# Designs tried in a protein design run: peptides against a protein of PDB entry 4BOS. Part 137

Target 1, 163 residues: chain A of PDB entry 4BOS
Amino acid sequence: PVLTRTVVPADNSCLFTSVYYVVEGGVLNPACAPEMRRLIAQIVASDPDFYSEAILGKTNQEYCDWIKRDDTWGGAIEISILSKFYQCEICVVDTQTVRIDRFGEDAGYTKRVLLIYDGIHYDPLQRNFPDPDTPPLTIFSSNDDIVLVQALELADEARRRRQ
Target 2, 163 residues: chain A of PDB entry 4BOS as posed
Amino acid sequence: PVLTRTVVPADNSALFTSVYYVVEGGVLNPACAPEMRRLIAQIVASDPDFYSEAILGKTNQEYCDWIKRDDTWGGAIEISILSKFYQCEICVVDTQTVRIDRFGEDAGYTKRVLLIYDGIHYDPLQRNFPDPDTPPLTIFSSNDDIVLVQALELADEARRRRQ

## One batch from the design tools (peptide; made by RFdiffusion4, then SolubleMPNN)

Design b1_p28_1_s2 (from b1_p28_1, 11 letters changed)
Fold by OpenDDE base, seed 3:
Structure b1_p28_1_s2 (fold): chain B 163 residues (1-163), chain A 28 residues (1-28)
Amino acid sequence: as target 1 above (163 residues)
Amino acid sequence: MEFTEEQLEELSKERAELDARFYAALAA
């Protein structure tokens, strides 16, 4: 079993494509971004007390309009929201620092998914099996810490290759 | 892509600053 990276298009919506890929069990759908952006805007708009100007750096409404553009980048806010929406822990391994940021780690979710991030691009991670008839795994147990170690190893290798 | 390398760097910094505020709020 080897953890591998699936390269998704660098079209400014790579975060959304990557999240969709892992939570849907390995389905690549670059067209998913518009709906996911609308979902983010809807949730942000529903809680202006939490998603305040102090956090957003702009008004709640301005952020909602901004994130719905097809050329703006999602980030920690979006990952946090999507973790709650899909009821899973989202772990992001950074190739620049070789560290993992865990979203939803205290929510008690039984599932975790993994993304790899290089500072400007997100890609999904999956576990491949030697048996070609066994499909790759993208949804892991939240108790599976081995996959986190494998993610760190993958990130370290990517860093050495300047990725 | 559509953006130059310099533009991507600026956008990356902008997003990082936005995310930093969020992380700080979660840690408070």
Scores: peptide ipSAE 0.500, ipTM 0.873, DockQ to the pose 0.642
Fold by OpenDDE base, seed 2:
Structure b1_p28_1_s2 (fold): chain B 163 residues (1-163), chain A 28 residues (1-28)
Amino acid sequence: as target 1 above (163 residues)
Amino acid sequence: MEFTEEQLEELSKERAELDARFYAALAA
């Protein structure tokens, strides 16, 4: 496949690091997690009607405190929120199922970014170029469905390699 | 923090359950 992954640290904040990587055009900054967790908590707290105990499995306040811990995992809630915050579609290809979950697909965003998920870890995806002086591409057109096919190919290969 | 394989499995299940509720809410 044409797409490649950059392995980010498995420090419980891989989702945040991965999202930051792709939306910032390929900047690896694991130190971004604390502030991103705070951002999530702020947005969750701002809409207790939607982010209710029925959804969260805990009170809104408890979730906010929980997600701000440095050892808790982000997931679909965080991806959904970050999609809206960065105004881009976030596509997550799952190596276990070889399926793509698309967040923000109905929001009309012009940009698309991609993550790869194996059930316990998120990594960012990018397109490398033969010219080493050309930086990897991490932000794609939301109309670029070819990149989704390439992501599925990458996920399938990862599954075959058990990685 | 470092986790054992068993801990990772449990964390994965817990997060999956949370996410499932969220997906259901989005679909409703």
Scores: peptide ipSAE 0.517, ipTM 0.879, DockQ to the pose 0.688
Fold by OpenDDE base, seed 5:
Structure b1_p28_1_s2 (fold): chain B 163 residues (1-163), chain A 28 residues (1-28)
Amino acid sequence: as target 1 above (163 residues)
Amino acid sequence: MEFTEEQLEELSKERAELDARFYAALAA
């Protein structure tokens, strides 16, 4: 595969670190997580009718407090919110199923970013170039379906390595 | 992470269930 992954720390905030990495063009900053967690809590709190107890399995307020902890895991809710916040499609390739979940695909965004997920941990994906002076690419056109194929190839290879 | 393999599996399951409810809501 042409795509590569950057392994971020497994510190319970890997989703936030990974998203920040790709949307900021390849900046590794684990310290970004607390602010991103607060952003999630703010947005969840702003719409208790949608983010209801029926969805969250807990009260809206309890979820907001929970996601702001430094040891809780983000997921689909957070990815969906961050997709809107950064105005980009977030594509998550799952190494367990070799499938891609696309967040924000119907929003009309012009750019997409990619994460790789193994059921426990998120890492960012990037395209490296032979020229060492050319920085890795983390933001792709939302029309670039080739990168999705490459992501699937990477996930398939990862799956094979675990077997 | 400061979790055992068993703890990670439990956390993964909990998050998956939470996400599943969200996906269902989006589809409704």
Scores: peptide ipSAE 0.504, ipTM 0.874, DockQ to the pose 0.678
Fold by OpenDDE base, seed 1:
Order: structure tokens, then C-alpha cells, then sequence
Structure b1_p28_1_s2 (fold): chain B 163 residues (1-163), chain A 28 residues (1-28)
């Protein structure tokens, strides 16, 4: 089994597409972004005390309007929210630093999904199997540390290729 | 939509700053 990335479109919504891909078991649907952006805005709006101007750099309402644009980038806030929404740990391996940021790691989720990030783009990761009758896996056990090692190896290789 | 390398760098920096504030808040 080998951990691989599926390159999704660089259309400013790659984070949403990537998250959708992994949580749905490998379904590529770039059209998911508008609704996911609305979901983010709804959740941000629901907790203005936590999602304050001190965090957002703008008012809560301004952020909600901003993230619903089709040309703005999701990030840590969105990943954190989506982790809670989908009830899974989201692990992001960074090719620039060869580090993994884990979202929802202390929430007690039983499953984890993985993304790879290069500073400007997110892609989903999946495990491919030699047996063609075994479909690629995108949802892993939260106890599966092997997949994290594989993600780091993949990121290290990407860094060497500057990708 | 498409962006120039310079635009991507600016957007990346902006998002990174936003994310950094969030990480700091989570750690507090």
C-alpha cells in the first residue's frame, strides 16, 4: 500500500474540494465548495465570541461574507470547523516544513483524513492498494500512525522536488 | 480565477497571518 495524492483544481477552493474528497471516500466534486463556504460562514456567525475580530482580523460578519466569495482561500479556521462538522481528525502534512498539523486530535474521533499542503494549495491523500479489487482508502483509524509516517515521507519527497 | 505568482504570494501571506492568529488563539 502506498500513500498518494490526487491533484485537485487550483481554483481557490482546493481546501474544500480536498476535504470533501477524503471524507466522502474519494469523490472528486469541485462543485461542493459554495455550500461548504456557506456552512463555514454559518458556523462562524454562530459563535462571534470565539470567532472574534482579534482572530479574524475583521468583523465576524465581514469574515462570513469574505469566506463565501469564490476567490478566497480556506485555511486553519475552515479545517478546524470541518473537522468538527465531519467528526474526524484532519491531518495536514506541509511540504515546506515536513510537519503534520492535526485538527481535532483531542476530540476523541475514531477516524482521520489527510491533506497535503504546499503553502498555496491543498490536495487530498489516499492509500492505494496493489489489489485492484481493494479501492483506495481515504479514511483511516485515528490510531493509524503508519499513515502519518507515510505522509511525512511523501511530503519530504515533495519538498526535494519543490512541489 | 487565475493569479500571478505575486498575487499568490500575497494571498498566501494573508492566509498565513490569519491562520497564525487562529493557532495562537487555540493555544491560549
Amino acid sequence: as target 1 above (163 residues)
Amino acid sequence: MEFTEEQLEELSKERAELDARFYAALAA
Scores: peptide ipSAE 0.500, ipTM 0.873, DockQ to the pose 0.746

Design b1_p28_1_s3 (from b1_p28_1, 14 letters changed)
Fold by OpenDDE base, seed 3:
Structure b1_p28_1_s3 (fold): chain B 163 residues (1-163), chain A 28 residues (1-28)
Amino acid sequence: as target 1 above (163 residues)
Amino acid sequence: APFTEEQKEELSKERAELDARFYAHLKK
């Protein structure tokens, strides 16, 4: 088994497409972004005490309107929210620093999914198997630390190739 | 129309600053 990268469109919504891909078991659906953005806005709006101007750099309502645009980028806030929504740990391996940022690591989730990030683009990661009849795996055990090692190796190779 | 490389760099900086505030808040 080997960890591989699936390249999704660079349409400003790659984070949402990538998250949807891994949590749905390998379904590529770039059209999922508008609903995902609306979900983020709904959750942000539901807790203005936590999602305050001090965190957002703008009012809660302004952020909700901003994230629903089709040309704005999601980030750590969105990943944190989606981790809670899908009840899974989301691990992002960064090709620039060759490090993994873990979201939901202390929540007690049994599931883990992985993304790869280069500073401007997100892609989903999956485990491929030698048997062509065995579909790729995108949802891992939260105890599977081997996949994290493989993700770091993949990121290091991507950095060397400037990917 | 697709963003220019300069525009992508600016968007990346803006998102990084936003995320940095979030991380700083979580560490307090």
Scores: peptide ipSAE 0.433, ipTM 0.852, DockQ to the pose 0.674
Fold by OpenDDE base, seed 2:
Structure b1_p28_1_s3 (fold): chain B 163 residues (1-163), chain A 28 residues (1-28)
Amino acid sequence: as target 1 above (163 residues)
Amino acid sequence: APFTEEQKEELSKERAELDARFYAHLKK
């Protein structure tokens, strides 16, 4: 079994597409972005005390309107929200630093999913199996630390290719 | 038309600055 990336479109909604891909077991659906953006806005709007202007750099309402645009980028806020929504740990391996940012790591979730990030683009990660009849795995046990090692190796190789 | 590399870098910087505030909050 080898950890691989699936390249999703660089259409400013790659984070949403990538998250959807991994949490749905490997379904590529770029059309998911508008609804996911609305979901983010709904959750942000529901908790103005936590998602305050001090955090957002703009009013809660302004952020909600901003993230619903089709050309704005999701980030850590969105990943954190989606981790909670899908009840899974979201691990993002950064190819620039070869480090993993873990969202939801202290929530006690039983499953984790993985993304790879290069500073401007997110892609989903999956485990491919030698058996062609076995579909790729995108949802892992939160106790599977081997997949984290594999993600770091993949990110390190990606970094080397760019340098 | 797709964003230029310069535009992508600017967007990346803006997003990073936004997320930095969030990370700082989570670490508290």
Scores: peptide ipSAE 0.444, ipTM 0.859, DockQ to the pose 0.691
Fold by OpenDDE base, seed 5:
Structure b1_p28_1_s3 (fold): chain B 163 residues (1-163), chain A 28 residues (1-28)
Amino acid sequence: as target 1 above (163 residues)
Amino acid sequence: APFTEEQKEELSKERAELDARFYAHLKK
């Protein structure tokens, strides 16, 4: 069993596509982004006290309108929201730093999913099995630290390729 | 039209600044 990445389109919505892929068990649907963006906007709008201008760098309403554009990029705010929405830990391995950022780490979720990020683009990660009849795994136990080690190995390999 | 690599780098920096504010808030 090896951890691999599935390259999703670089269409400014790669974060949403990647999250959808892993939380839905390996479903690639680039058309999921508009609805996910609207979901983010809805949640942001629902709590203007938390999602204040101090956090957003713009008014709550302006951020909601901004994130719903098809050419704006999601980030940590969106990952945090989606972690809560899907009730799972989202782990992002960064190939630039060879570090894993964990969202939802303290929430007590029983499952985790993994993304790989290069500073510009997000891709989903899955575990492939030697048996072709066994489908790839995208949802892991939150106690599975082996998958985190494998993710770091992928990041190291990516960094070596850039050198 | 697709973004150039330079444009992507600029957008990445802008997003990083936005996310940094979020992280700072969460740590308070």
Scores: peptide ipSAE 0.444, ipTM 0.859, DockQ to the pose 0.670
Fold by OpenDDE base, seed 1:
Structure b1_p28_1_s3 (fold): chain B 163 residues (1-163), chain A 28 residues (1-28)
Amino acid sequence: as target 1 above (163 residues)
Amino acid sequence: APFTEEQKEELSKERAELDARFYAHLKK
């Protein structure tokens, strides 16, 4: 088995496309972003005490309007929300630092998905199998720590390519 | 039109600062 990345469009919505890809089992749908942005805005709006101006850097309403734009970038807030929404751990391996940020790690989810991040762009990760009858895997067991090791190796290789 | 590298860098910084506040909040 080999962990690989699928390059999604760099259209300012790569995070949403990448998350959708992995949680839907490998479905590439760049058109998913508008609805996912609306979902984020709904959840942010529903809890102004948690998603406060102190966190958002702007009013709750302003953030909701901002994230619904087609040219703004999702980040940790969105990943955290999507982890809860899809009830899965989202692991982001950073090629700049060769570190993994885990969202939802303490929520008791049985599933984990993986993204690779280079500081400006997100791509989804999947495991390919040598058996042609076995489709690529994007949803892993939350107990599968081998995939995290493979993600770190992939990130380290990516970092070397940029150096 | 696609963003320039300079624009991407600025957006990256802004997003990183936003996320940093969120991370700090989660660790409280």
Scores: peptide ipSAE 0.427, ipTM 0.852, DockQ to the pose 0.715

Design b1_p28_1_s4 (from b1_p28_1, 15 letters changed)
Fold by OpenDDE base, seed 1:
Structure b1_p28_1_s4 (fold): chain B 163 residues (1-163), chain A 28 residues (1-28)
Amino acid sequence: as target 1 above (163 residues)
Amino acid sequence: RAFTAEEAERLSKERAELDARFYEHLAK
């Protein structure tokens, strides 16, 4: 079993594509971004007390309009929202620092998914198996810490090759 | 890629500033 990176398009929506890939069991669909952006805007709009100007740096409505643009980047806010929406822990391994940021770690989710981030681009991670009849795994047990170790190793390799 | 290096810098800075506020809020 080897943890591998699936490269998704660098089209400003790589976060959404990557999340969709892992939570749907390995489905690459770059066309998912507009709907996911709309979902984010809907959830942000639904809770203006939490998603306040103090957090957003702009009004709630302005953020909703902003994130629905096809040329703006998702980030921690979107990851946290998508973690809640899909009811899974989202773990992001950073190739620049070789650290893992975990979203939803205290929510009691039974499953986790993994992304790799280089400071600009997000890609999904999956576990491949030697048996060709066993499909790649993108959804892991939330108590599977071995996959986190493998993610750190992958990130370290990526850092050495400047990826 | 769908963006230039200059565009990437702008977008990354904008996102980083936004996320920094979010992380700070979550840490409180």
Scores: peptide ipSAE 0.450, ipTM 0.869, DockQ to the pose 0.760
Fold by OpenDDE base, seed 5:
Structure b1_p28_1_s4 (fold): chain B 163 residues (1-163), chain A 28 residues (1-28)
Amino acid sequence: as target 1 above (163 residues)
Amino acid sequence: RAFTAEEAERLSKERAELDARFYEHLAK
């Protein structure tokens, strides 16, 4: 078994596509982004006390309108929201620093999914198996620390290739 | 459509500033 990445389009919605891919068990659908953006906007709008200008740098309504644009990037806010929505830990391995940022790590989720990030693009990660009849795994146990080690190895390799 | 390298620089900066405020808030 090897941890690999699936390259998704760099169409400004790669985060949403990548999250959808891993939480749905390996379904690649770039067309999911508009609905994902609306989901974010809905959740942000539902809690203006938390999602205030102190966090958003703009009004709650302005952020909702902004994130629904097809040319704006999702980030940590969206990852944290989607972690809660899908009730899973979202682990992002950064190829620039070779570290993993864990979203939802204190929530007690039993599931873990992984993304790889290079500073401008998100891709989903999955575990491939030697048996061609066994589909790739995108949802891991939150106790599976081996997959985190494999993600770091993958990021380290990516960093070496850039140098 | 796909973004250009120049657009990526602008968008990454915008998103980084936004996320920085978010992390700062969570740390309080």
Scores: peptide ipSAE 0.458, ipTM 0.872, DockQ to the pose 0.874
Fold by OpenDDE base, seed 3:
Structure b1_p28_1_s4 (fold): chain B 163 residues (1-163), chain A 28 residues (1-28)
Amino acid sequence: as target 1 above (163 residues)
Amino acid sequence: RAFTAEEAERLSKERAELDARFYEHLAK
């Protein structure tokens, strides 16, 4: 088994496309972004005490309007929210630092998914199998630490190629 | 492409500053 990345469009919504891909078992749908942005805004709006100006750098309402734009980038806030929404750990391997940021690691989820990030773009990761009849795996056990090692190796290779 | 190199730099910086506050909050 080999861990590989699937390149999604660089259309400012790559985070949402990538998350959707992994949590839905490998479905590539760039059109999912508007609804996912709306979902983020809805959740942010529902908890103004937590998502305060101190965190957002702007009012709760301003952030909701901002994240719903088709040209703004999602980040750690969105990943945290989506981790809770989909009830899975989201692991992001960074090619610049070759480290993994884990979201939802203390929530007790049984599932984990993986993304690769280069500072300006997110892509989903999947495990391919030698058997062509076995579909790629995007949802892993939260106890599968081997996949994390493989992700680091993939990120290190990407760093050497400046990806 | 959806953005120029200059635009990408701006957007990346904006997102990084935003996320930094979030990480700082989580660390407390």
Scores: peptide ipSAE 0.453, ipTM 0.867, DockQ to the pose 0.745
Fold by OpenDDE base, seed 2:
Structure b1_p28_1_s4 (fold): chain B 163 residues (1-163), chain A 28 residues (1-28)
Amino acid sequence: as target 1 above (163 residues)
Amino acid sequence: RAFTAEEAERLSKERAELDARFYEHLAK
């Protein structure tokens, strides 16, 4: 089995598309972004004490309106929210630093999913199997640390290709 | 791509600034 990436469209909503892909078991649906953006806005709006202006750099309402635009980028806030929503650890391997940022690592989730990030684009990661009849795996055990090593190797290879 | 290099730089910077505050908050 080999860890690979599925390239999703670079349409400003790649984070949402990538998260949707991995948490839904490998479903590529770029049209998911508008509703996911709305979900983020709803959750942000529901907790103005936590998602305060001090964190957002703008009012809670302004952030909600901003993230619902189809041309703004999701980030750590969205990943954190989606980790909680889907009850899974979201691991983002960064090809620029060859490090993994883990979201929800202390929440006790039994599942983990992986994204690869190059500084301007997110893609989902999956494990492909030699058997063509076995579909790729996108949801891993939170105890599967081997997949994290594989993700780092993949990121390191990606970095070398760009250099 | 659906955005220019200049637009990507702007969006990346904007997102990074937002996330930096978030990380700082989580670290406290």
Scores: peptide ipSAE 0.452, ipTM 0.867, DockQ to the pose 0.755

Design b1_p28_2_s4 (from b1_p28_2, 17 letters changed)
Fold by OpenDDE base, seed 4:
Structure b1_p28_2_s4 (fold): chain B 163 residues (1-163), chain A 28 residues (1-28)
Amino acid sequence: as target 1 above (163 residues)
Amino acid sequence: SRAEERRRLGERRNEERRRELERLEELL
């Protein structure tokens, strides 16, 4: 088994496409972004005490209006929200720093999904199996630390290619 | 150039992501 990167469109919704891909078991649907944006806005709007300006960097209402636009780029806030919504740990490996940011690591989730970030783009990661009849895996056990090692190796290789 | 544009985009997105991560680490 090997961890591989699936390249999604380099549009402003690559984060949403990537998250959707991994949480839905490997379904590539670039059209998922509008609904995911609305979902995030709904969650944020429903809890203005938690999702305060201190967290959002803007007012709750401003954020909701902003995230629902089709040209705004999602980031860590959206990942944290989606982690909670999908009840899974979302791990983002950064090819620039060769580090993994883990979202939801302390929530007790049993599932883990992985993204790769290169500074301007998010892509989903999947495990491919030698058996062609076994579909790629995108949802891992939260105890599967081997996949994190593999993600770091993948990021390190990507960094070397850029040097 | 295309390379310069990509670099600038990356710098902006990296800074934004860093700020978000810092806020999340401090407040969540």
Scores: peptide ipSAE 0.444, ipTM 0.858, DockQ to the pose 0.032
Fold by OpenDDE base, seed 2:
Structure b1_p28_2_s4 (fold): chain B 163 residues (1-163), chain A 28 residues (1-28)
Amino acid sequence: as target 1 above (163 residues)
Amino acid sequence: SRAEERRRLGERRNEERRRELERLEELL
């Protein structure tokens, strides 16, 4: 496949590092997590009616305190929030099931980014070009269904390698 | 073993992710 995986550190902040990488056009910054955690907490705190206990699985305040810890693992709730914040569809290809979870698919965003998930770790995906001087692409058109096919191919290959 | 710990971690994270997705699908 044309899509490639950039391995980010296997720490508790791999989701944030991966999202930051793709939305910033391929910038690897493992130190971005604290700021992104604060951003999410700020968004959640700003709308306790929407981000209810029913959605969060804990009180709004408890969630905000929890997500700001440096050792808590981000998941689907955080992806949905970041999708809304960055106004892009976030597509997560799961190597265990070879399926894509699409966050923000009904929001009408013009852009999509892709992550790969193996059950315990998130990594960003990028498209490499034949010209080595052309920088990899991390932000795709929301109409680009070919990239989703390529993501599934990559996930299937990863599954075969038990990656 | 390390392998067992990784499997257990994955199982927990998968379960958490599933629960979150269910909440999002039901409420959003």
Scores: peptide ipSAE 0.452, ipTM 0.859, DockQ to the pose 0.032
Fold by OpenDDE base, seed 1:
Structure b1_p28_2_s4 (fold): chain B 163 residues (1-163), chain A 28 residues (1-28)
Amino acid sequence: as target 1 above (163 residues)
Amino acid sequence: SRAEERRRLGERRNEERRRELERLEELL
């Protein structure tokens, strides 16, 4: 089994497309972003005490208006929210630092999904199997540490290619 | 150049992401 990258469009919604891909078991839908943005805004708006200015870096209302724009980037805040919404650990391997940021790691989720990040762009990761009749896997056990090692190896190789 | 612009954009976005991570680690 090999961990591979599926390249999604390099638009401002790559995070949403990537998350949607992995949590839906490998469904590529670049048009998913508007609804996911609305979902995040709804969640944030519903709990202004938790999603405070201290977390958002702006007022709750300003954030909600901002994230619903079609040209704003998703980041760590959005990943944390989506992790909670989908009840899964979201692991982001960074090709610049060759480290993994884990969202929801202490929440007790049984599932984990993986993204790769290069400082601008997010792509989803999947495990391909030698048997061509076995479909790629995007949802892993939260105890599967092998996939994290594979993600680091993939990121390290990506970094070397850019050097 | 385009490459330089992308590098600068990446640096800005990476810094923003780092700040967000720090806020989340502190507050969540």
Scores: peptide ipSAE 0.408, ipTM 0.847, DockQ to the pose 0.032
Fold by OpenDDE base, seed 3:
Structure b1_p28_2_s4 (fold): chain B 163 residues (1-163), chain A 28 residues (1-28)
Amino acid sequence: as target 1 above (163 residues)
Amino acid sequence: SRAEERRRLGERRNEERRRELERLEELL
C-alpha cells in the first residue's frame, strides 16, 4: 500500500474539494464548495460566542458573508470547523516545512483524514492498494501513525520537486 | 512572471494560514 495524492482543481475551493474527497471516501466533487461554504457559515453563525472576532479575525457576520463568497480561500479556521463537523482528525502535511498540522487531535476522534498543502494548494491523500479491486482508502484510524510517516515521506519528496 | 506570481500568492497564503493557526492555538 502506498500513499498518493489526488490532484484537485487549483481553484479557490481546493480545500473544500480536498476535505470532501477524503471524508466521503474518495469522491471527487469540485462542485461541493458552495454547500460546504454555507455549512461553515451556518456553524459559525450558530455560535457567535465561540466563533468570536478573536478566532475569525473579523466579526461573525463578516466572516459568514466572506466565506460564502466563491472567491475566498479556505484555511486553518475552516479545517478546524470541518474537523469538528465530520468528527475526524484532519491532518495537513505541509510540503514546505515537512510538518503535519493535526486538527482535532485532542478531540478523541477515532478517524483521521489527510491533506497535502504546498503553501497555496490543498490536495487529498489516499492509500492505494496493490489489489486493483480494492478501492483507495481515505479514512484512517486515528491510531494509524504509519500513514503520518507516509505523508511526511510524500511531503519530503514533493519538497524536493518544489511542489 | 508566473513564477513570481505563484511565489507572492504562496507568501500571502502562508501568512494567512499562519495567522489562523496562531489564533487556533491560542483560543481553541
Scores: peptide ipSAE 0.395, ipTM 0.840, DockQ to the pose 0.032

